# Peptides against a protein of PDB entry 2AKA, part 11

Target 1, 299 residues: chain A of PDB entry 2AKA
Amino acid sequence: MEDLIPLVNRLQDAFSAIGQNADLDLPQIAVVGGQSAGKSSVLENFVGRDFLPRGSGIVTRRPLVLQLVNSTTEYAEFLHCKGKKFTDFEEVRLEIEAETDRVTGTNKGISPVPINLRVYSPHVLNLTLVDLPGMTKVPVGDQPPDIEFQIRDMLMQFVTKENCLILAVSPANSDLANSDALKIAKEVDPQGQRTIGVITKLDLMDEGTDARDVLENKLLPLRRGYIGVVNRSQKDIDGKKDITAALAAERKFFLSHPSYRHLADRMGTPYLQKVLNQQLTNHIRDTLPGLRNKLQSQL

## One batch from the design tools (peptide; made by RFdiffusion4, then SolubleMPNN)

Design b1_p9_5_s1
Fold by OpenDDE base, seed 4:
Structure b1_p9_5_s1 (fold): chain B 299 residues (1-299), chain A 9 residues (1-9)
Amino acid sequence: as target 1 above (299 residues)
Amino acid sequence: SSDILSILD
């Protein structure tokens, strides 16, 4: 019971093996956000590798249970192909795409069946996130016209669960009042008890504007607060800019920005990782006894 | 469920 996050990882794997996907109320963090909100970039920044599918429109089409495990070695493993260690993260990306297509077909459909990916790395804290499809209103490819609602229904299977924390990813260069992530979070967590706000694209805000009030938790208050991050630009991603260099640039951004300098020590991807690790650990500690009792009562 | 519960032991 000392290593709570790895413990929940084992539970997640066990439930996945028996086909229990989103029905069980496991203590977990679901990542939600609109298309191009920066979700994938945040997750990749945690790992320090490019490994998630990219493209226009919808990219994540199945829930991705991303289990980050601190270790002395760096490799990835999928639950659907146990024993195979991936050291090339491009191959990880390709496997995600292949496994997604295997289930959904090539029509860009979605499936609620999770992909379980575990990443061992010396560069990560223990942290498990469930990356969910990005919210969209426009079907692409051969998607059905109601794909928006299919995605929302899938998200709701996760975020309505009481033990699910919500990592709401919103871009600062858009109207935060209209953030898809914050809207869905408000719908299922009206008191803001389960939601952690992540504000991306702070570097892309219009000149003379800032998100200080949001980051200080004064505009749309969440109990668990907001953390700002600066991701690589799409140009930088396409150019394969090093994530380590991007993290240094992120730190410099917050330190040098007049509106954010005073918050710099509570901003950025490394701080977000620490906060999520701590919050998830504490959340598991608080919820696991109840979960255990529930499981026992079902025997 | 029994096997799953054993994870919590």
Scores: peptide ipSAE 0.232, ipTM 0.881, DockQ to the pose 0.738
Fold by OpenDDE base, seed 5:
Structure b1_p9_5_s1 (fold): chain B 299 residues (1-299), chain A 9 residues (1-9)
Amino acid sequence: as target 1 above (299 residues)
Amino acid sequence: SSDILSILD
């Protein structure tokens, strides 16, 4: 059953090789959220490595097809340089930045052409995610004045596809009614059938407030529910806090919090990984027959 | 397309 995700990975690579980018409707999970919502931290927590570009403003500027593959070894490979195995994840980060700049230039523009990154690791479950640029309203630097709409148009190319699940990442310390992730998800998935909610920054909420109602799926119900996570702070990231230690702290946070302790077994990054693996696997199983028929009809 | 279909075989 777990082998279905690697199968779709091969399809993704094949489509990329023939120039099929955002126009394909493969079963996949697109990650959406506002800038600084915590998307990159969630992905890095899955891998257990720091490997994504960091900085102010728009960090992800091309879709990143992140293919996590459980393996006895740990290394990364890019589709655009197949023969090279990366064991230093700092080099992975640099390659993402270089490949992004190669296509977009130095103006911090965006491109809809995906970067395909595969990570083999004993510490991951099979899981494929498409990380998309963070939604923004304010151009910075040499970004075009319509960058907000360029990003939205790019996101729409993915999230409007029927076979696309949406991982909507929202910070708990902001008004969820203004969540960019939940707004775009509601726009393209009004019945909440394809959306998985992730609530970050639960540890940064004001004292006396909590996101219990959201996490219990009572405020803005999603069929696939919500999962809360606690990411490393920027201070922790800068201080090179170990991700394993951060995951332990996350577990402790949920167990010790009066509002969340009863949900603790259904919260946190490890649980999120399991849920996404299962949901993606099931989604592939459900959609693959239709995809096969569609491809056959195009011959 | 034929090559892609072979992945599903």
Scores: peptide ipSAE 0.241, ipTM 0.883, DockQ to the pose 0.741
Fold by OpenDDE base, seed 1:
Structure b1_p9_5_s1 (fold): chain B 299 residues (1-299), chain A 9 residues (1-9)
Amino acid sequence: as target 1 above (299 residues)
Amino acid sequence: SSDILSILD
């Protein structure tokens, strides 16, 4: 059953090689969220390494097909530079930035052309995610004035597909009613069938407030529910706090919080990884027969 | 397309 995700990885690579992008309805998980919602931190927590571009405004400017593969060794590979194994994840970050700039230029524009990154690690479950640019309302720097619409159009190319699951990342310290992630998810998935909610920044909520109702799926119900996570603070990142320690702190947070203790076993980054692995595997199993038939009919 | 389909075999 664990071979299904690698199978889709091969399909993704093959379609990327021929320039087929969002038009293909592959079973996949698209990650959506507003800028600074914590998407990059969630993805890095899965890998246990700092490897994604950081900064203000739009960080992800091309779709990043992140293929996590459980392995006895740890290294990364890009589809655009086959044969090169990256063991320094700082170099991975630099390659993402360089490859992004190669296509988009230096104006911080966006491109719909994906970057395919595969990470082998003993610390990951098999999992493939498509990280999408963070939604924004205000252009920064040399970004085009219509950047908001460009991003939305790009996201819609992915999330409108029936076989696309949506990982909607929303910060808890903001009004959930204003969540960019949940808004776009509801637009394309009004019944909440394809959306998995991730609630970040639970540790940054005002005293006396909590996201219990959200996490218990009582406020804005999703069929696939919500999972809360706690990411490293910017101070922690700057202070070089390792992700392993952060994951321990995350566990402690949920266990010690009076509003979340009863949910602790169904919260946190490790649990999120397991859920996503299982859901993606099952989703692939359900969708592959139809995909095969469709491809065969197009020959 | 044929090569891609072979992945599913």
Scores: peptide ipSAE 0.236, ipTM 0.882, DockQ to the pose 0.747
Fold by OpenDDE base, seed 3:
Structure b1_p9_5_s1 (fold): chain B 299 residues (1-299), chain A 9 residues (1-9)
Amino acid sequence: as target 1 above (299 residues)
Amino acid sequence: SSDILSILD
């Protein structure tokens, strides 16, 4: 079953080469969340490297198909420059930025054309995610005034698909009832069948408050539940705090918190990786027969 | 199309 994710990776690469098909419904996980919700940090924690663009406002401006592949070696490859192996993940970040700017320009505009990035690592489970632009209400730079709706329209191209799972990333230190991620998920998945909730910034909640009811799936129930994580602060990221150390601190946080200790074994970035690997694998297995039939009729 | 289908073989 572990080989099912690489199989879908090959399909993703093949379809990327011929352009997006609106009728195509590949089994995949789309990552959605508001600006500064912690999406990039979650993805970087999976890899254990700093490699995604950072900044204020909108950071991800093109869909990023991130294909994590367990391997004995560690390097990255882009579909748009096959044969070039990146071992310096700072160069990976620079390539993402350069490729984004090549298409969108320097006005911080967006494009629906995906960037395909494959990361080989001995420290990852097989996992493919589609990182989508962060939802925003305020244009930055030379963005058009309707940038919010452009982003939403782009997200809808992914999350409306029946075979798309939704990784909804919400910060705990904001009103969860107003979570952009959960709102869009509820719109396209009203029964909560395709949505996995990720709660970030649990360490930044006000004293005397906690997200226990959310994490126990009692406040806004999702069939696939919620997983809490603790990401590095922006200061820690800027200061190049080691991700390995951050993961240890995350474990300590859950174990030592009175409200979360009983949930600690079902929280944190490593557990999230495992759950996503398993859920994606099972999801692919369930959807591939139908996908094959559809492809045979269309191709 | 044939190349894509071959991925699923």
Scores: peptide ipSAE 0.238, ipTM 0.879, DockQ to the pose 0.850

Design b1_p9_5_s2 (from b1_p9_5 with S2A D3E)
Fold by OpenDDE base, seed 3:
Structure b1_p9_5_s2 (fold): chain B 299 residues (1-299), chain A 9 residues (1-9)
Amino acid sequence: as target 1 above (299 residues)
Amino acid sequence: SAEILSILD
């Protein structure tokens, strides 16, 4: 079953080469969330490297198909520059930015054309995610006034697909009832069958408040449940705080918090990675027969 | 489609 994710990776690469097909519904996980919800930090924590663009406002401006592959070596490859192995993850970040700007220009516009990035690492489980632009209400730079709707339209191209799982990233220090991630998920998945909730910024909640009811799946139930994580602060990221140390601090946070201690073994970035690997593998197994039949009918 | 289908073989 572990080889099912690499199989879908090959399918993703092949479809990327011919452009997006609206009729194709590949099993995948789309990552959605508002600006500054912590999406990029979650992905970087999986890899254990700083490699995604950072900044204010919209950061991800093209879909990023992130293919994590367990390997004895550590390096990254882009589909748009095959044969080039990146071992410096700062160069990976720069390549993402350069490739984004090449297509969108310098006006902070968006493009629906994906960037395909594969990361080989001994520290990852096989896992493929599609990182999508953060939902926003306020245009920045030279963005058009309707940028919010452009982003939403782009997201809908992914999350409306029946075989798309939704990783909904919401910050705990904001009103969850107003979570952009959960709102869009509820719109396309009203029964909560395809949505996995990730709650970030649990360490930034006001004193005397907690997200226990959310994490226990009692407030806004999702069939696939919620997983809480603690990401590095922006200050820590800017200061190049070690991700390994941050993961240890995350574990300590859950174990020492009165409201979360009983949930600690089902929280945190490592657990999230494991759950996503398992759920994606099972999801692929369930959906591939239908996909094969569809492709066969198109011959 | 034929090439893509061959990936699933």
Scores: peptide ipSAE 0.271, ipTM 0.897, DockQ to the pose 0.792
Fold by OpenDDE base, seed 5:
Structure b1_p9_5_s2 (fold): chain B 299 residues (1-299), chain A 9 residues (1-9)
Amino acid sequence: as target 1 above (299 residues)
Amino acid sequence: SAEILSILD
C-alpha cells in the first residue's frame, strides 16, 4: 500500500521530463499558505533537516515537488541533475536557490516550472508534497506590481485540479478569517472535501486564547480535519536548534496545554506525517484507475 | 503517453 506514493513519484518525474508541468492532474498534495505561515518549517520538520531557502518576502518562487522516500540511507536528488547525490542539506538549499534564480532571474519573480526534489531518509514516511509560493499582497524589490496575482494564478493551476489535495497552512496567531490558505481553499473546495488544515504558531497565541475550536473541527469544518503543529521560532532556526529537540518540545507543548492535552495524540508533526501518508496513499488508490483510463484514451 | 502508461503496468 505504501508503494503507491513511489509509483506516483515515477509518474511525476515522467511528466516533468516531457514538459508537463502544472497542467497534469496527478493525485498530489499542494501546500498553500500566506508568507510566513510556517509552510517551509513544516516541510523541514518532516525531513529533519534545514534545506529550504530562507529570508524575507517570497521564499519559494517555483513549485517544489518534494518527494520523501523512506530508505536506509539519507540523501537528496534533483531531477534536473539526476547523477548527483546530495548528503549535505545546505547544498540542497543552495541548489534550490540557484535553480530558482536560473529560471526566474534576479528580480525575485516567480515561475510555474517545478523543481523536483527527492529525499531518501530513514526518518521520513513516504510522502509527496508540492510546496507553492506563499501568498502575498505587497511586492518587494524588483518584483512585478502584479506579483500577488501571479502567485494566485500559479496556485490555481494546482489547487483547481480535482485530484489535488490542499494542505492549507494557517498561523494561529493571526485571524483565521483572514487566512490566505483557508480563503483559497474555500474558493476552490467550498465543501471542504480536498482540504487538510494545518494550524501553526499555536505557541505564539496570546495568553487566554486558544485554537481548540478550530482543531476540533468545529469552527470551519473540513472533512479531512485540522492538525496543529509547533514549529521552531526564527530564533531557534537561527540558533540551529535541533529539529529532534523541537519535535520533543512540540509534544510537550500539546501534552501540557490545558486546551490541547486531550487532542495531543492527534496533533504534532509526526502525526501530521502519518495522516498525510495515509491520506495520500488512499487518494492515489482511489484516483489511479481513472488516471489510467485517461492515459489509455490519449494513445 | 505510452511510456507513461507503462509505469502503471
Scores: peptide ipSAE 0.267, ipTM 0.895, DockQ to the pose 0.733
Fold by OpenDDE base, seed 4:
Structure b1_p9_5_s2 (fold): chain B 299 residues (1-299), chain A 9 residues (1-9)
Amino acid sequence: as target 1 above (299 residues)
Amino acid sequence: SAEILSILD
């Protein structure tokens, strides 16, 4: 019971093995956001590797249970191919794409069946996130015309659960009042008790504007607050800019920005990792007794 | 459920 996040990882794996018939609300963090909100970049920044599918439109088409485990070695493992250790993260990306296509086909459809990916790394804190498909309104490829609602229905399967924390990823260079992430979070968490706000693309805001009020939790208050991050640009990603260098640039951004300098120690990807680790750990501690009781009552 | 519960032991 000391290592609560790894404990929940084992629970997640067990539930995955028996299918989604287990109607138990595991303590977890679901990542939600609109298309191009920066969700994948945030997750990759945690790992320090490029390993998630990229492209236009919908890239994540199945829930990805991303289990980050601090270790002395660096490798990845999939639950669907136990025993195979991936050390090349390009191969990890390819496996995600292949496994997604295996289930959904090549029509860019979606499936609610999760992919379970565990990443061991000396560069991560223990942290488990469920990356969900990005919210969209426009079908691509051979997607059905109601793909928007299919995605929303899938997201709702996670975010409506009481023990699900919501990592709402919103770009600062768009109207936050119209953020898909914050909208869905507000729908299922109207009091803002389960939602953690992540504000991306702070470096892409119009000159003379800033998100200070949001980051100070004064505009759209969340109990768990907001954390700003600066991800690599698409150009930087295509150019394979080193994530470590990007993290240094992110730190410099917050320290040098007049509107964010005073918040710099509570901003950025490393701080976000720490906060999520702590919040998830505490959340598991708070919810696990109830979960145990629920399981016992089902025997 | 029993197997899952054993994880919490």
Scores: peptide ipSAE 0.270, ipTM 0.896, DockQ to the pose 0.730
Fold by OpenDDE base, seed 1:
Structure b1_p9_5_s2 (fold): chain B 299 residues (1-299), chain A 9 residues (1-9)
Amino acid sequence: as target 1 above (299 residues)
Amino acid sequence: SAEILSILD
């Protein structure tokens, strides 16, 4: 059963090699969220390394197919440079930036052509995610004036697919009713069947407020529910606080918070990883027969 | 497509 995710990884790589992008309805998880919602931090917390581009505005500008593979060794590989093993994750970040710029140029535009990154690590569960550009309303810098629509169109190529699960990342310190992630999810998944909610920035909520109702799935119900996480602050990142320590702090946060203590065992980054691994595995099992039949009929 | 299908075998 643990081989199902690697199987889909091989499919993803094969389709990428022939230029097939979002037209294929592969069982996968697309990550969506507004800019600064905490998507990159969540993904980095899975790996336990800083390896994604950082900055203001749009950070992710191409789809990033992030394939996490449990292994006894730790290194990364890109599909576009086979055979090169990256052990320095700073170099991984630089390669993502370079490969992004190669296609999009220096104007901070976007491209629908995915980057395929595989990370081997003893600290990860098998998990594949497609990180998508953060939704924005206002162009910054050299971005085209219609960047908002370009991003939305790109996201829709993924999230409209029936076999696409949606990891909707929303910050708790913003009005949930204004969540870009949940809005787009509801548009394509009105019954909340394919959407997994992630609530970030729980530690940044105003005193006297909490997201208990959201996390208990009582406010905006999703079949697959919500999982709260606590990411490193920008100060922590700048101060080189390691992710391991941050994960411990996250656990402490949930355990010590009066509104979340009873949910603590179903919160946090490690639990999120486990849930996503299980859900993706099950989803692949359910969808693969149909995919096989479809491919067979196209021969 | 045949090559891709072989992955599922």
Scores: peptide ipSAE 0.273, ipTM 0.897, DockQ to the pose 0.688

Design b1_p9_5_s3 (from b1_p9_5, 3 letters changed)
Fold by OpenDDE base, seed 5:
Structure b1_p9_5_s3 (fold): chain B 299 residues (1-299), chain A 9 residues (1-9)
Amino acid sequence: as target 1 above (299 residues)
Amino acid sequence: KEEILSILD
């Protein structure tokens, strides 16, 4: 069952090698959310390493196809530099930044050309995600004035595809009605059939408030539901708090919170990882026959 | 295309 995700990884790599067709509709999960919604932190928590670019503004400027593969070894490799195994994840971060700058320049622009990164680790489940640029409304630096629309157009190239699941990441400490992630998800998936909701920053909510109704799928129902997570604070990141400790703190948070205790077994990063693995696997199984037929018709 | 299809075999 878990072999289906590696199969799609091979497909992704093959299509990247020949130049991906704009009409390609591979089964995949696209990660969407506003800037600072916590997308990168969620992905890093899956890996258990700090490896994604950080910044105050736009961070992800190219789609990042992140292929997590359970293995006895731990290393990363990029499709654009085959044969090089990265064991230092700071070097992974630097390579992402360098490869991004190579294509976009240093003007903080964006490019729709994906970066393919595969991470082998004993600490991950098989899982492939496409990290997309965070939605923004305000150009910064020397970004073009229409950067908001450029990002939107890029996201739409992924999330409009029928075989694309949407991981919508929304911070709990912001008005859910103004969630960029849920807004775009509702636009392309009005019935909530392809969207998985992730609620971050639950630990940063104002005193006396909680996101119980959201997490219980009662406010804005999604077929695939919502999962709450707690990421490391910026202080924790700066203080080099390890992700293992953060995951333990996350578990403790849900177990000890009166509004979330009853949901604790269906919350947190480990559960999210498991759910995504299962949903992606099942989704691939359901969509592969159609994909095969499509490819055959193109011969 | 044929090589890509072979991945699905």
Scores: peptide ipSAE 0.279, ipTM 0.891, DockQ to the pose 0.742
Fold by OpenDDE base, seed 4:
Structure b1_p9_5_s3 (fold): chain B 299 residues (1-299), chain A 9 residues (1-9)
Amino acid sequence: as target 1 above (299 residues)
Amino acid sequence: KEEILSILD
């Protein structure tokens, strides 16, 4: 038997070929959050490279199936151009943008058709995530006035499926009770069975406040819990702060913070990667038998 | 669907 995550990668590639509306419920993790919640930064921290589109407003406009594969080599490959190995991650970013524009046009619209990106790296654990467009209230550019609902409809195509885990990314420097990510997760997962909470921007909270209660799973309990992370600031990103250095700073943040030091070993990007790898693996193990049966019944 | 099922074999 192959490793479960690589096995599901093959399933995802095949699923992509038959379209998003296929009657299939693959075990996967969908990443949801409001605009600027820190989703892209979390994903880039996993890879250790800057490779996702950046900017104001809606950046991710197509689902991005990000397949991380531990390997001795480092390169990326897109499903839509197999055989081309990208070693420059700026070129990866440009390809994402080009492929997005090819389908959506220049109006900054959205499309439910996924981009499949596989990244081989010695710095990653096997992990597959589906990055989804950030939830928004305000159209930008030539986006239609109902873009908010278009995004929501797209997200719902993923998060309503029973075998979809939800990585809900919420910024700590905003009212967590009003988190777009947690709201949509609560809507489709009211018992908190499929949702993993990620709390970003812990370093940007007002002095005298902390998210300890959330991180300890006491405010909005999730079966799969919460993990806090500290991403690079926009200034750090613009200044090309090294992600490795940022991860060290993240560790230092948790260890030195009076409210979080007791949780430090269960916080941070490296721990998040490990947890997601484990949870996805276990989830695949639990869901594959049912998926097989469903597929067989449809033949 | 048949192709996907074959992956699980």
Scores: peptide ipSAE 0.276, ipTM 0.891, DockQ to the pose 0.721
Fold by OpenDDE base, seed 2:
Structure b1_p9_5_s3 (fold): chain B 299 residues (1-299), chain A 9 residues (1-9)
Amino acid sequence: as target 1 above (299 residues)
Amino acid sequence: KEEILSILD
């Protein structure tokens, strides 16, 4: 089988090198969610490392093209600093923060210019995601009062593209009907053809309540369905809880929960990673012929 | 663009 995801990675890198090409609709997965929906935790769980910026406000302020590549070695590389191999993931986090600040300044503003990060690891499947800023309604610091709309406009640049899949991350401990992720997804994908639902914070739901109906795709149906995950709490993150231990706890949660045990084999971060790898691969296979034709016509 | 197309060859 062809390595389609690495192929698209090469395309992404090439386009980044020549600047933003709004005319190219690359097959990709855009990650959308509210500011505290748990997006960063999901991505870190894939890698098994803490490497994303943390904070109380808008943390992700530039699109992060995260390219996961299965490898015998573990290291990270940025497109903006070629040749430098990062083996300390704290340094990866610092580089993301520095590169973000370099472009946005100190006012906590946002920029649509992507950061391209490739992570080689024996613990990952080939998978590329575009992490986008979290949706918020409340400006912080020196952010402009219209920051909400700036974020939305940025997200729309990605999610309106026909070949863009949408990973909609929603917390279970909030009303799903008010999910920022699902709202924006429904706006651009009203038939739910391009949207994959991720439900976080299942462990934080009120006693006596569950998200079974959502996870069974009965409440707000998506063609590509929903996958529940349990991320580390902020307390766990601050306490440096091991991600491996967290993943084990996640599995235990689903297996032991009366409402979720029957779904346990189709839940959790490892399953999500597998599904995304498969869906992205298939999506690339389906879209590449059209993309090639489009590029040829532009010569 | 030609170089990009070569990636798809």
Scores: peptide ipSAE 0.287, ipTM 0.896, DockQ to the pose 0.703
Fold by OpenDDE base, seed 3:
Structure b1_p9_5_s3 (fold): chain B 299 residues (1-299), chain A 9 residues (1-9)
Amino acid sequence: as target 1 above (299 residues)
Amino acid sequence: KEEILSILD
C-alpha cells in the first residue's frame, strides 16, 4: 500500500495539470495568517533551508503547494519544470519569484493558480501544505485598492472546502482575539473542528505577559489544539542565521520559560511537523473513500 | 478523470 500523503500528492499534481484550482475538495492543509505572521518561516523551518520569497508586504502571491517528502537525498522539483532537480535552495527561491512574476506581472498582484513544489529531504517528514497569501489591509505597489478582498476570496476558495484543514498562524505579540487567521477560521469552521492553531512570536511578547491560556486551549478552544513555535527574527533571517541553531534556541526558550516549561514537549517546530504529518495522514484516510465515490459519480 | 481515479486503485 502506497503512503497516503504521496498518494494525495499525485492527485494534487494531476488536478493541477488539468487546470482545476480550488474547486477540488482534496484532503489538504491550508496555511492562513496575517501578513508577517510567520507562515513562511514555519515552512522553511520544516525543510531547514531558506527557499521562500522574503520582503515587505505581500510576499506569497500565489498558492504554494509545498510537498515535503522524506528521502535519502535532498533536492527540489517544480511541477511547471519537470525533470529539473534543484539542489541549491536559493535557486528554488528565485524560481518561485520568477514563476510568480511571470503570471502576476510586476504590479505585485495575486493569482489563484498554484505553484507546485516538491522537496525531497532526509530532514523532513512526509507533509503537504498549501501556503496562501497573507491577509492584509494595505495595498502596496500597483496593487488594486481591493487587494484585501481579493486575498480573502482566494483563501475562501480553499478553507471553505470540507476536506481542507486549516493551519491558522497567529503572532502572540498581537491581540489574538483579533487574529486574521483565527477570524477566518472561525468563519468557516465555527465549531473548531478543522483548525490547528500555530502561535508564533512567543519570544516577542511584552515582559509580564504570556500566551499560556491560548496554548493550553482554554481561551479560544480548537478541537485540534494549539502549538507554539519560535521563528528566527528578521535580523536573524537577514543575517542568514542557521535554522538548526534556531531550532535549538526554540527548544531552550520553551524549557526555560516559566509559563511554557510544562508544555515544552508539545511545543516547537519539530513537534508541529510530527503532529501535522499524523493529522494529515489520518485525515486522508478518513476522506479518500468519499473522494473516490465523488470522482466515480462524475464519470 | 478516469486516469485520476486509477491513482486511487
Scores: peptide ipSAE 0.276, ipTM 0.892, DockQ to the pose 0.789

